# Ledger of designs, part 120: peptides against a protein of PDB entry 4M9S

Target 1, 135 residues: chain A of PDB entry 4M9S
Amino acid sequence: SRGLVGVECITPYSYKSLAMALQRCVEVLSDEDRSALAFAVVMPPGVDIPVKLWSCVIPVDICSNEEEQLDDEVADRLKRLSKRGALLSGKRMPVLTFKIDHIIHMFLKHVVDAQTIANGISILEQRLLEIGNNN

## One batch from the design tools (peptide; made by RFdiffusion4, then SolubleMPNN)

Design b1_p28_7_s3 (from b1_p28_7, 12 letters changed)
Fold by OpenDDE base, seed 4:
Structure b1_p28_7_s3 (fold): chain B 135 residues (1-135), chain A 28 residues (1-28)
Amino acid sequence: as target 1 above (135 residues)
Amino acid sequence: SQTEAVLAYMRELFATGKRREPPPITPL
């Protein structure tokens, strides 16, 4: 597959493996951005996901409990990830969405702790139910 | 292998957030 033969990252260098290329992309992330990336593993790959749904799993420490601030902060993190080796792909229209590619998703499954993944899925499911009940 | 070392490093980084000496990366 493409991911096994090499990955082009936002660097002047090419790497012979996905792991090597992505290490350089991930190691420069802040703790909060890396955490956001980790929880991206719970999203289905190849699907444009609205920021509202991302905010269900990406942890954000905000000064207020305003939901608008939460979405904005999440969006900013996802935007940074999209600019860092194209870890995510952003789409503005018709609504702001982000997508994780299959290859990045596969990588995350290899490096993110299984319990973290399970917890993230559980949290997402719970919050989706809460959103659904409020509609 | 180098790939295995990288993966191990990344697993630790994601799990703990602590940074150790990363494995060497040799570009093409």
Scores: peptide ipSAE 0.507, ipTM 0.867, DockQ to the pose 0.534
Fold by OpenDDE base, seed 1:
Structure b1_p28_7_s3 (fold): chain B 135 residues (1-135), chain A 28 residues (1-28)
Amino acid sequence: as target 1 above (135 residues)
Amino acid sequence: SQTEAVLAYMRELFATGKRREPPPITPL
């Protein structure tokens, strides 16, 4: 009930209508892209996040441990999500970033498993610390 | 409610990756 009021304040569409629209968008995603979308919930909404930070949480199976290849693969997934009903918003300048909107983020909080969210946050924190220590 | 059914379906889809028949969606 409280979540519905919040959504209605952000969009003229009802939460029900939004949920149904998002269902259609998610259903057509590959398993990999859907997984990427799930982990987008760990990012703060409304913030332009560099691809490098997305790569800390988006699961990618890459044979190479090269960070550049990881970022490229993550960017490709996020680009596909941005084209699917504007699930994400991408910007190329000054650096390639992606942003999750508040309404999409709120939806994900309802449908992504709580343990997955907790694990994603933990992984993000760990990897951010590693990046910080290497700089 | 229809909303609850949609959310339940989506929750299962994210958790398992398995697809089942989605709840009926009325045209917007």
Scores: peptide ipSAE 0.494, ipTM 0.816, DockQ to the pose 0.518
Fold by OpenDDE base, seed 5:
Structure b1_p28_7_s3 (fold): chain B 135 residues (1-135), chain A 28 residues (1-28)
Amino acid sequence: as target 1 above (135 residues)
Amino acid sequence: SQTEAVLAYMRELFATGKRREPPPITPL
């Protein structure tokens, strides 16, 4: 918790702590979007990550098995998160990517449970292996 | 502290998805 104490966050609503500012942002999220945000903790901060890699860890229940639909749904969730303050930053060119900043990542490490983090990493590793074997 | 209360609330929210009365937050 020490790392977040004293960190000021510039938001449309000025709060004396980042945690308070983020509470307001997270409270309005749907369960699905909040879950997506939780799994963002497994990504390296400050790196533009393609949507395809996000789709490896973001839990999505889709009616179709089409991979394109999966990526689109994941992208929509990430876009919504990017519109909620500075939770994520999207970049459309040259390819659609999203990144989590270091401060938000640090916050997530304090509030997301260790088991979720471990599971997310395991899932990501498994999916990456599958992608590598199919290439 | 207020920050600690917020973090505890957030931890529970992420872990369980259950919403309870949040700790009070005040703008600057």
Scores: peptide ipSAE 0.503, ipTM 0.868, DockQ to the pose 0.604
Fold by OpenDDE base, seed 2:
Structure b1_p28_7_s3 (fold): chain B 135 residues (1-135), chain A 28 residues (1-28)
Amino acid sequence: as target 1 above (135 residues)
Amino acid sequence: SQTEAVLAYMRELFATGKRREPPPITPL
């Protein structure tokens, strides 16, 4: 049995299983928002992460989005996720940040493929190095 | 189990983005 089998929670959907509740939350997401949620798995849970760092891993179509607008686009996606069953928690001050809770993070580790997780972590590490070198 | 079916469905959804009929969910 997998770790989520025994997870129970009270939700607005009246489902005992977290997986069942989250299915309903994820089903209504757009492809873009679902993708953003998937990549949230690469972030450490329980930490307020600035949008700048989220933008390192959240995929955005650069053909339709200007580079200077990437952070805004990422923020919009994360805001939508924060409003959908509290998949994320947003904080505006002092800097706009988003946090993934441990329980949601654990769920994502069960449903996001290992290759995507590994690649996402690698990309984050690489881009963090680039940011660090430029600052 | 129902939970396993849901997880399998979610894995497929995240991996492929393709939607199939979800497994039935029994309310509390």
Scores: peptide ipSAE 0.495, ipTM 0.856, DockQ to the pose 0.604; fails the geometry check

Design b1_p28_7_s4 (from b1_p28_7, 14 letters changed)
Fold by OpenDDE base, seed 4:
Structure b1_p28_7_s4 (fold): chain B 135 residues (1-135), chain A 28 residues (1-28)
Amino acid sequence: as target 1 above (135 residues)
Amino acid sequence: SQIEDVIAYMREFFATGERREPPEIVPL
């Protein structure tokens, strides 16, 4: 068994290349999908998060106030992101969840506006409190 | 509920920045 000791020399160049590739992926997104991705930075990386919790931070404009439609619209956005350079990872079972990878999350921390991050955290905290009080 | 557990996990994460094992999600 030849152990490929792949010395992945993480060169600064690989980081630049990855960052550039991710930047290109972000640039081709719609404004709505880009906004959704930006708010993904407030989520803990590596965690399968239910769509309901994503819906707390991802802004959507829906004609109906039905919660089911909100979750569906959010899910559609997250699905699109999952198809674009693996920005997110989706799972359908046991429940519909999405996860942000650590690498993507680190990228977002560097490129997303600080005010957007702060706002997203504030919104999430508020929504979590509301959910917690209603349950 | 499992949702409450996830909420608690997230609150802790935002408050401390520390990472722990996330709660398991099971079929509802």
Scores: peptide ipSAE 0.170, ipTM 0.754, DockQ to the pose 0.020
Fold by OpenDDE base, seed 3:
Structure b1_p28_7_s4 (fold): chain B 135 residues (1-135), chain A 28 residues (1-28)
Amino acid sequence: as target 1 above (135 residues)
Amino acid sequence: SQIEDVIAYMREFFATGERREPPEIVPL
């Protein structure tokens, strides 16, 4: 596992400036949006992920068990994250998807608790199995 | 290093949600 030290951030932004920017972006997040961002670490970076899959891992307190409402709430959170810099990128067509950047993903792996990551992966695996068994 | 300080700060922030004073980062 090559630690963050080896990624010469070939971004025009100094690693320090990026870290500062990320810090500022994260600090202004609500608890809910911060949690959503944390669980984004379980997704593969650089891949357009449908909202349905995000909804498997993003924790949402919804009064209704309707999948549509879950997807909408998750989408709103992800949209907010996408507006706060380079955290996520959204694509509306053909299906609403969100993608986490490699740099952001790497950052999250270093700052999100290992147990949270493990839990998120387990939840995603369980939900995918459920979806697969119901099809 | 400043990077290590930022990482430590962010780890705590994600773990606890507590907002403490962030480390001073001097832009390079």
Scores: peptide ipSAE 0.398, ipTM 0.819, DockQ to the pose 0.571
Fold by OpenDDE base, seed 2:
Structure b1_p28_7_s4 (fold): chain B 135 residues (1-135), chain A 28 residues (1-28)
Amino acid sequence: as target 1 above (135 residues)
Amino acid sequence: SQIEDVIAYMREFFATGERREPPEIVPL
């Protein structure tokens, strides 16, 4: 199932120009980056999220079981997204984090498949609980 | 816990669509 409903969506956005701009940004993404963007919807907007937490939900075709490689691949995807308009904002100090904007998040809630959102939330909740129990 | 607060925030946000101040997340 495609994480994003096709670029052709009716948006409830009051600002149609912004919605169209975002749709264009999504359209030019690779399939992998578009998938990563879809799962960004499960993150709380306006919060600097460490890459480790992003790696809990961003789907990566893992060639290696090394956690470091997973984080690097996820970081690369998020970096690409951060360069595509205002999709994400990256911060390197004090820790490498990425933040999804409230406007982008609201957009994604309407264009990402409901099942994808539900699955992503479930995965994130599970992973967060696991991390919390290990600390 | 911070994690529980994040989860609660997410659930509430998706359920209501209301924007409130997100919990502060300290790098784990």
Scores: peptide ipSAE 0.156, ipTM 0.731, DockQ to the pose 0.022
Fold by OpenDDE base, seed 5:
Structure b1_p28_7_s4 (fold): chain B 135 residues (1-135), chain A 28 residues (1-28)
Amino acid sequence: as target 1 above (135 residues)
Amino acid sequence: SQIEDVIAYMREFFATGERREPPEIVPL
């Protein structure tokens, strides 16, 4: 994936001060966390989404083939993002979920590479269909 | 289904940019 187009870019984003703050927040992320944030753009904003669904699009290298370990590693990344500049909001009950805000999503939509967005959506759709067919 | 609703919402949102109430996601 090509990830983010760039930390500093001209966007039609009307909230200049917020955009600048978000750019700085993204700049200090690790490469792995920044990549995870980029793929968060494919999720519907304002929805509490279970970690299992996040794991469909967040790229992680796992040492084990256990699905539980995949979810745990994804959760750790999302937790880090939630602690940085309100990029995500986490909820523990009834199930561990994370939500991306509309404003953050709008920002990402303009700074994440278009092909990355398209690929991420395709991957999510495929994984969701697989989950649906197995239930 | 919930999955179909999520997919439809995502496609619509990215195509139009219009905001609407998102579907509720139930834990799987």
Scores: peptide ipSAE 0.156, ipTM 0.723, DockQ to the pose 0.021

Design b1_p28_8_s1 (from b1_p28_8, 19 letters changed)
Fold by OpenDDE base, seed 2:
Structure b1_p28_8_s1 (fold): chain B 135 residues (1-135), chain A 28 residues (1-28)
Amino acid sequence: as target 1 above (135 residues)
Amino acid sequence: ADSLFDQKKLEEMKERQKKYEELKKKLA
């Protein structure tokens, strides 16, 4: 799906209309997909992020015995979000990545609970340190 | 109007994240 990068609001009405559309998109999401979207606010906007890094913060509530399956489940959620109102942008090649657009990120910063954002950042920082130490 | 991500949703997310962390530890 096409991203919303570069979209400019020329009037306050345009922004309000977009916000309303995004709100409607979020309201119809499943709880698991909405949770994934909430934690997407932790990522820097406009950057293609590998699934491995997304898997550090995107919560999944299914059991798997294989790490590859875990990443696949995360990827599936992000893919669903990319198909709903261009909430994310995905790239399959050369490596599977997802990106949150600036405008979507700004929306999330206003609607996602501050504690959720803080918690997500803390988790990401912790997991990045762990990945770095394991290399 | 209720927020899309209110306190109840926050609690749900924390619980899901806890389970996710447990899974990550298992797969490490």
Scores: peptide ipSAE 0.159, ipTM 0.717, DockQ to the pose 0.078; fails the geometry check
Fold by OpenDDE base, seed 4:
Structure b1_p28_8_s1 (fold): chain B 135 residues (1-135), chain A 28 residues (1-28)
Amino acid sequence: as target 1 above (135 residues)
Amino acid sequence: ADSLFDQKKLEEMKERQKKYEELKKKLA
């Protein structure tokens, strides 16, 4: 059976309250985690995205050329975000994925620097093509 | 260039995801 999703209306007050709460949450993040969150805006909301795809845009400095290490570092950051006001939601099965909610995504679209968004999208598109070619 | 959030682009992303997962399983 297919489930139905109800329509929810968000009032201006609710939006303001949410924005304030999210802003406070973002302000207490480390620079590294805040940067990771910013780049989450380039992902489609409501989709379980594998860590490998997140790794295409989340900035990480690693000492090894091993892709596994990159994914691990990215996963750690995303995990922290998922535990911080549920900015993301993580799933372990069937593979480790993270999802950004529509409401969080909408918030990010309004607060993240436009150039950052543009750059992130460009980088993601390029790296996704590379991954696709390697598959 | 098409928007990353276009349906076509999303489907492409999902396809790449699937291919990656399949490859990873084969290499495991």
Scores: peptide ipSAE 0.033, ipTM 0.427, DockQ to the pose 0.015
Fold by OpenDDE base, seed 3:
Structure b1_p28_8_s1 (fold): chain B 135 residues (1-135), chain A 28 residues (1-28)
Amino acid sequence: as target 1 above (135 residues)
Amino acid sequence: ADSLFDQKKLEEMKERQKKYEELKKKLA
């Protein structure tokens, strides 16, 4: 698994340097992957989240009624993000999960627009409710 | 402040995921 260790920056210089590096990483992403990263801000940091829950917020260009296809596509996006520096950390066992680090999450809160965050939260809440009602 | 959700919301998410997985196992 790849990811950042949850260490807080002590000096302004360290924070600025990290922020600049992260900004550069985000700028070179495709539009699709950048959108996926943006919606990661709605997840709690430091928690291993199953792909199924990620699929509740990660936007897809082509809508499919097949749950398995959706999860696979989302997993591929998250895997790419985990390979671009340490934007996410992935774990394959016992189930495929991804985690956003506190530092990355804090960065996203500053760069992702408020409307995107609000939309992501609304979508997550709706889809989680649907999962609960269908069981 | 670190998360957009409090601990209660996180637990709710986990419970829903657990129920979903249990249902999948039952239907398999």
Scores: peptide ipSAE 0.028, ipTM 0.449, DockQ to the pose 0.014
Fold by OpenDDE base, seed 1:
Structure b1_p28_8_s1 (fold): chain B 135 residues (1-135), chain A 28 residues (1-28)
Amino acid sequence: as target 1 above (135 residues)
Amino acid sequence: ADSLFDQKKLEEMKERQKKYEELKKKLA
């Protein structure tokens, strides 16, 4: 599916062209990539975040029983998003990281369902707590 | 619906998240 075509986004942008362009970019994504983008809103903008932390919020479905493949699948999704209209930016050094820019983050805060945002934050907090307790 | 990420999408994502958590448990 191509999302909810024809749904207008409510944004605080003074210039409608940016919101329209971003909306079109989101609409043409696959359901899986769009889901990944939605949960990207829970990350702080402008921060290079390792794939391991992205994997705490990006839902993926893998066939492998190897945990490392979870990170690989997440990385693949984030890479695809980075190749679209600057939705994300990636770095390989020193480790593979991805960053959401402020403008994209601001857009997502207004178009992603509030409950989705709340759930994503809760999930991230829970998983970070679990990681912290194991250190 | 006022967003591309409406209630229907939310439910879909919750279901996917549930499957993700189950998979994580299997891999742990």
Scores: peptide ipSAE 0.135, ipTM 0.697, DockQ to the pose 0.094; fails the geometry check

Design b1_p28_8_s2 (from b1_p28_8, 15 letters changed)
Fold by OpenDDE base, seed 3:
Order: C-alpha cells, then structure tokens, then sequence
Structure b1_p28_8_s2 (fold): chain B 135 residues (1-135), chain A 28 residues (1-28)
C-alpha cells in the first residue's frame, strides 16, 4: 500500500514572489489546463497519485466517459502542467503518477473558489465509492 | 458550531477526510 504521505516543502523563494510567478503561469494556461490545475487542489499534496485517480476529479468534456480515453486526456493535461513552471511532478515508472507539492497546493487553496473546491471533493468522494464498489 | 461559517468549514473538512480515507484504501 502507498497510503497518503506528506512531506514539507522548502523553497528558496519567498511566498510572495513565488505567488506572483505562479499567477503569471496560470494566466497563460488554456481554459482546459487551468481547470485541471484548479481541481488539483482536491488532491492531498506530496503524494504520488496515479492518473486513474486524477481522472476522478479532472473534468473532461471532449472525449467519452470511457476510462481509457479519460486517462489519456487527463494524462496529457497533467503532463502539460508539469512542464509549465513545474506545477506538478510526474513519474512514468512503474505507474504514471503526478504529485502536487505543498507550496503549489497552498497557492491553489487561496485562488480557487470555494465552490470549485467543494464540488471537487464531492466528485472525488463519489468516484472513489464507485471504484471501490466495482472492485 | 458557533456560526454558519464554522458549520460550513466543519462540513468541508469532514467530507475531505472521508474522501481521503477512501483514497488511502484504494492505494493499499
């Protein structure tokens, strides 16, 4: 079992300066990628999360609701986010996972609206129940 | 809770904790 393990994040940059840089990074994202980033706040920081679990909360309106297609689309979005100012950290082996660090997570908690956070939590809970019941 | 704000915050924290519990179970 991997569990939920958090690690404190230390940065050489001040929170204020980092926040400004992050804000600029967010502003240049596409609407779809910005939405994906917003819902990343729902995930626990410092944990390597498989793409399948990310797909539980990342909204996708282009492809069908098939798991394979959803995972591919979500993975592409998360990969782009990992390349844009290292908003996420990705690992390919043994399973494709992405992680949000505590600093980025803290930033998102301040800029993402409360309703989006609440919706994301509800969606995650619902999807996890469905996965658990099907297994 | 003392106020509506506190009640909303408590509900949010409870919901998040339940979701994380299920997430931990899935990752085992």
Amino acid sequence: as target 1 above (135 residues)
Amino acid sequence: ADSLFDQERLAELKEREEAYKKLRELLE
Scores: peptide ipSAE 0.116, ipTM 0.621, DockQ to the pose 0.022
Fold by OpenDDE base, seed 1:
Structure b1_p28_8_s2 (fold): chain B 135 residues (1-135), chain A 28 residues (1-28)
Amino acid sequence: as target 1 above (135 residues)
Amino acid sequence: ADSLFDQERLAELKEREEAYKKLRELLE
């Protein structure tokens, strides 16, 4: 299993229609899907990112040491998020990728806990370094 | 205290920027 303990979301935009709508969408998610969405803030918006890179930061609780199984679980979560309208967009060709839009990313910057963001960035940097050294 | 907070936030933003840069390099 990999990942961080619980994620909390707090929005200061109580009177903005977009923020309210997004907050409602977040509230109806499962804990695991909400965590996946929260860590999407670590990714640059508007970029088609392969599942392998998403798996660097998305928490999973599966009891497996096989990286392939981790990627499958991450992919399933991201697929569910993509089906809930505008949260993520998926693309299968040429490789399975997911993208976070600028509006959603901006929302997450303000509602995701600062420590969660910092931890996610740190994890991403570490994993990117490892991947880079293997190239 | 406010100055320290600002410095920490700035450092965090710079770290994020570097992470994004590395990610982009891997995707290109």
Scores: peptide ipSAE 0.104, ipTM 0.613, DockQ to the pose 0.020
Fold by OpenDDE base, seed 4:
Structure b1_p28_8_s2 (fold): chain B 135 residues (1-135), chain A 28 residues (1-28)
Amino acid sequence: as target 1 above (135 residues)
Amino acid sequence: ADSLFDQERLAELKEREEAYKKLRELLE
């Protein structure tokens, strides 16, 4: 069995090509899923984040007043995103979490509207303060 | 004097940093 020695990683895709591919993936999303993806830019990349924290920033129009349904709806959206173009990565155990990769995060920083980013950050800050005070 | 754009960008970065800090605290 031969061992690998001194292999350099060569990518077949340019940054521009990757960006174009990601843009195409975003364009075919539903409005709701696209909105969820936009707010994913608020999260730090490379971190497994519980659904509860995602629900702080992902906008959801809930018909029922049940709080338990909020996390489920958010989870469903994030699951759909994880199945399309590897926009997110999900982990079920021990707790359901989702992670945004650095590449996707970098892409979003360049394409998401500045006001949307600002609003998301503001909302996250507010919700985190509320959660922190309850702990 | 920094442009309004630069000032807004700086403010955004500061807000993001603060949000990330709080998020990390919750994950710990």
Scores: peptide ipSAE 0.116, ipTM 0.635, DockQ to the pose 0.021
Fold by OpenDDE base, seed 2:
Structure b1_p28_8_s2 (fold): chain B 135 residues (1-135), chain A 28 residues (1-28)
Amino acid sequence: as target 1 above (135 residues)
Amino acid sequence: ADSLFDQERLAELKEREEAYKKLRELLE
């Protein structure tokens, strides 16, 4: 167990002001990066998530079916997001992981399509069960 | 007094929170 803890986040910024700023960042993203950002909402906030788990839910259109290449493509998208208004934070050691902050996560919960969230959560839950059973 | 729309939105958000809770449990 990685000991995931969900903690409420308090910010000095109003939600409206933050949402407006984040919306500007979202509008300049490519379609594929915007899609990746949308699916980031399915991850628990404040947790360093390995790329392998991100690849379970982030849709990839043009990459190879090889698992390693899939992970690389997903990682590239997440890296781009981490450089755009700190939408994500990346960590290289000990393994490559990405984390969504609580505030960003709260924003996404209100703007991402409900069906997208539901589907992403369902897919991730299924994949996690499969991975857990194979270990 | 919240409108029907506001109530539905709140219910949706609460449902999402429950799903996130289950996901966290799977990751532990």
Scores: peptide ipSAE 0.115, ipTM 0.609, DockQ to the pose 0.029; fails the geometry check

Design b1_p28_8_s3 (from b1_p28_8, 15 letters changed)
Fold by OpenDDE base, seed 2:
Structure b1_p28_8_s3 (fold): chain B 135 residues (1-135), chain A 28 residues (1-28)
Amino acid sequence: as target 1 above (135 residues)
Amino acid sequence: ADSLFDQERLAELKEREAEYRKERLLRE
């Protein structure tokens, strides 16, 4: 299987090699996981983001609109990404969070469609506003 | 584009990888 384990980017050459490896990783992901990875670009890199916030942008087709089910499904996808070439880093304590590394984020900014990025940001902003208004 | 990813950018990376593989094989 193709994955990135402990890859360090030190030089531009290393970045190019990493980008090629990541491209291969993208191609072998399931449609669901690939979609989740694409929208991960809207998150700031290097920050532990709670699953609740990830659920604002990760597209999930669930039968129920229950937030609990949504969060669980999103968490499962993010967990798979964390295991697949360490595309994300998960942290369980004190709250379940996921973090995208800067190098992965930089790759995504390069390869994710510009309209997808714009849409993802817009969706996140809208849903954050809704969460804020409900407090 | 209808795809979540920029297919041109991904294709460029794939082509570059193929070129590197070819060059490596030629040196063996």
Scores: peptide ipSAE 0.315, ipTM 0.743, DockQ to the pose 0.597
Fold by OpenDDE base, seed 4:
Structure b1_p28_8_s3 (fold): chain B 135 residues (1-135), chain A 28 residues (1-28)
Amino acid sequence: as target 1 above (135 residues)
Amino acid sequence: ADSLFDQERLAELKEREAEYRKERLLRE
């Protein structure tokens, strides 16, 4: 008898279970992917964000100075995160974008270090100003 | 290396997970 996966009402219990599952996901990530996930907290949830904007906050150790390679490396990291527990949702058309869901974002707000969040916001603001001044 | 994640918050979740597993085992 396949137990009816009862409609897990969004009960506080379901939230706890989800949080535990997400915690496990964080623990099994590589250091690079874990870093990318941590800084994802800086992005607004529920919005399809272009890879270029993700690249402003996700730390990438690239040996190559080519900007195009930076976006590709960031995209690869985000793709891995999207495959692991659906931490992100990717969209290829019309432009490659990634979205963080509200629930995952709330989890990250709870577990990411406050200084990391502050640093990420500062970095994003700085990069956006630079982009804005070059346009 | 300072962890990007709050270790105290993660530890709390681990404890809750352990409690949940214990409760589940008792119900089986």
Scores: peptide ipSAE 0.317, ipTM 0.745, DockQ to the pose 0.595; fails the geometry check
Fold by OpenDDE base, seed 3:
Structure b1_p28_8_s3 (fold): chain B 135 residues (1-135), chain A 28 residues (1-28)
Amino acid sequence: as target 1 above (135 residues)
Amino acid sequence: ADSLFDQERLAELKEREAEYRKERLLRE
């Protein structure tokens, strides 16, 4: 099934050309940044998402389990992604947030493994429940 | 799967890229 055929990209670039460019971007990422990008698929596109929520799904291997350090590390990864091919858009005010564009999200939905997507959603839901219960 | 990304899907995109390049070269 040629799933990418017929999606007219709002950008002056054809969806096909954009997909190819994005593929190249994925290939040159570090393993850590590539992992972060993969899990970005679980976020709703076009929404400014606080770093705290990103930290619920972005895998980070840090020595400290402190939430502040986790958020900082996640933020750094997301910042790198925002600088690489505009994979994300960051806003610092009023709260540090990152947004995935719809077109990039569609690309990720196509290329990220289905099990990875399912796992990411499950993890996000679980951690959101935990946050809700702790409030 | 061993990879976070679907390697078959990525391979399909690479193939499409190769086809696109070929078509472009033929049009030049």
Scores: peptide ipSAE 0.313, ipTM 0.744, DockQ to the pose 0.660
Fold by OpenDDE base, seed 5:
Order: sequence, then C-alpha cells, then structure tokens
Structure b1_p28_8_s3 (fold): chain B 135 residues (1-135), chain A 28 residues (1-28)
Amino acid sequence: as target 1 above (135 residues)
Amino acid sequence: ADSLFDQERLAELKEREAEYRKERLLRE
C-alpha cells in the first residue's frame, strides 16, 4: 500500500480517492486512536507541534495527573497514528514533535463533528490559559 | 451524538466508494 504521503492532491478525483482511503484508515483504528485523530483537527496543519501541546487536546484516561505520564501516553497514540497511513509525521530531535499534513487536516475538517471541533478548541484554549498563568 | 465523527459525512464517502467499485466492475 503506497503511503498517503506521496499522494499529491492534483485533481478532484485524486482527492476523492485519498478521502476514501483515509476513511478506511479511520475505520480500522482503535477507539483511543480514533479519538486522538479526531481532535488533531484543532491543530494547525504543516506545523511541528510539541507533544505537550498535543496533550492539551487529546483525551487520555490515566491514573496519574503527572504531566510526564500524560505526555508519554499521548506520544504513544501519536506514534501509532504516524505509523498508520502516515496520518502524522513525527520528529524526535531536538524535541519530540508531531505534524499533521494539510490534506489530512482538510479531510478531518470535513468528517469530524462540528461540536467535537468546537469542544476541542475550547479545551485547548482553557489549557493554554492555565499554562500561561503558571509561568 | 456518541461519535466524534459526522456519521452522515462518513456514510457519503462509503456510498461513493461503492459506486466507484460498481463502475469499475461494469467496465471490466
């Protein structure tokens, strides 16, 4: 299966084909990974984003409120998404970051529920304010 | 809604895929 990374959306037809392929990828994800992918829509595409910021929007059920454990769990989910159809691109150095491509982001904007998007943005804003106040 | 995704939008994509497969089979 040719990785989605090489598909340039040159024509509407190619876009439709890519969307169908992405749909199949979404269907085979676990509930946890699918949730992570859905909330990835709130991130700006084409930007290397640190795991700490991803952890602000990705829902994680962990026993500990320690930031390190949260980041590790989020990183694991994002790593799985990066391995599956290149839904994300990971970079380890100098800081662990993940990036969503424009094409995938456009797909998510089309298929993610509007209320989910609104909730994700609200959660991100709230957590960013908390981080800002603690500095 | 129990789903994070818009089920209607996903259903539309499934229908388009089914249509594409049907057209391909008819051309063979």
Scores: peptide ipSAE 0.313, ipTM 0.742, DockQ to the pose 0.610

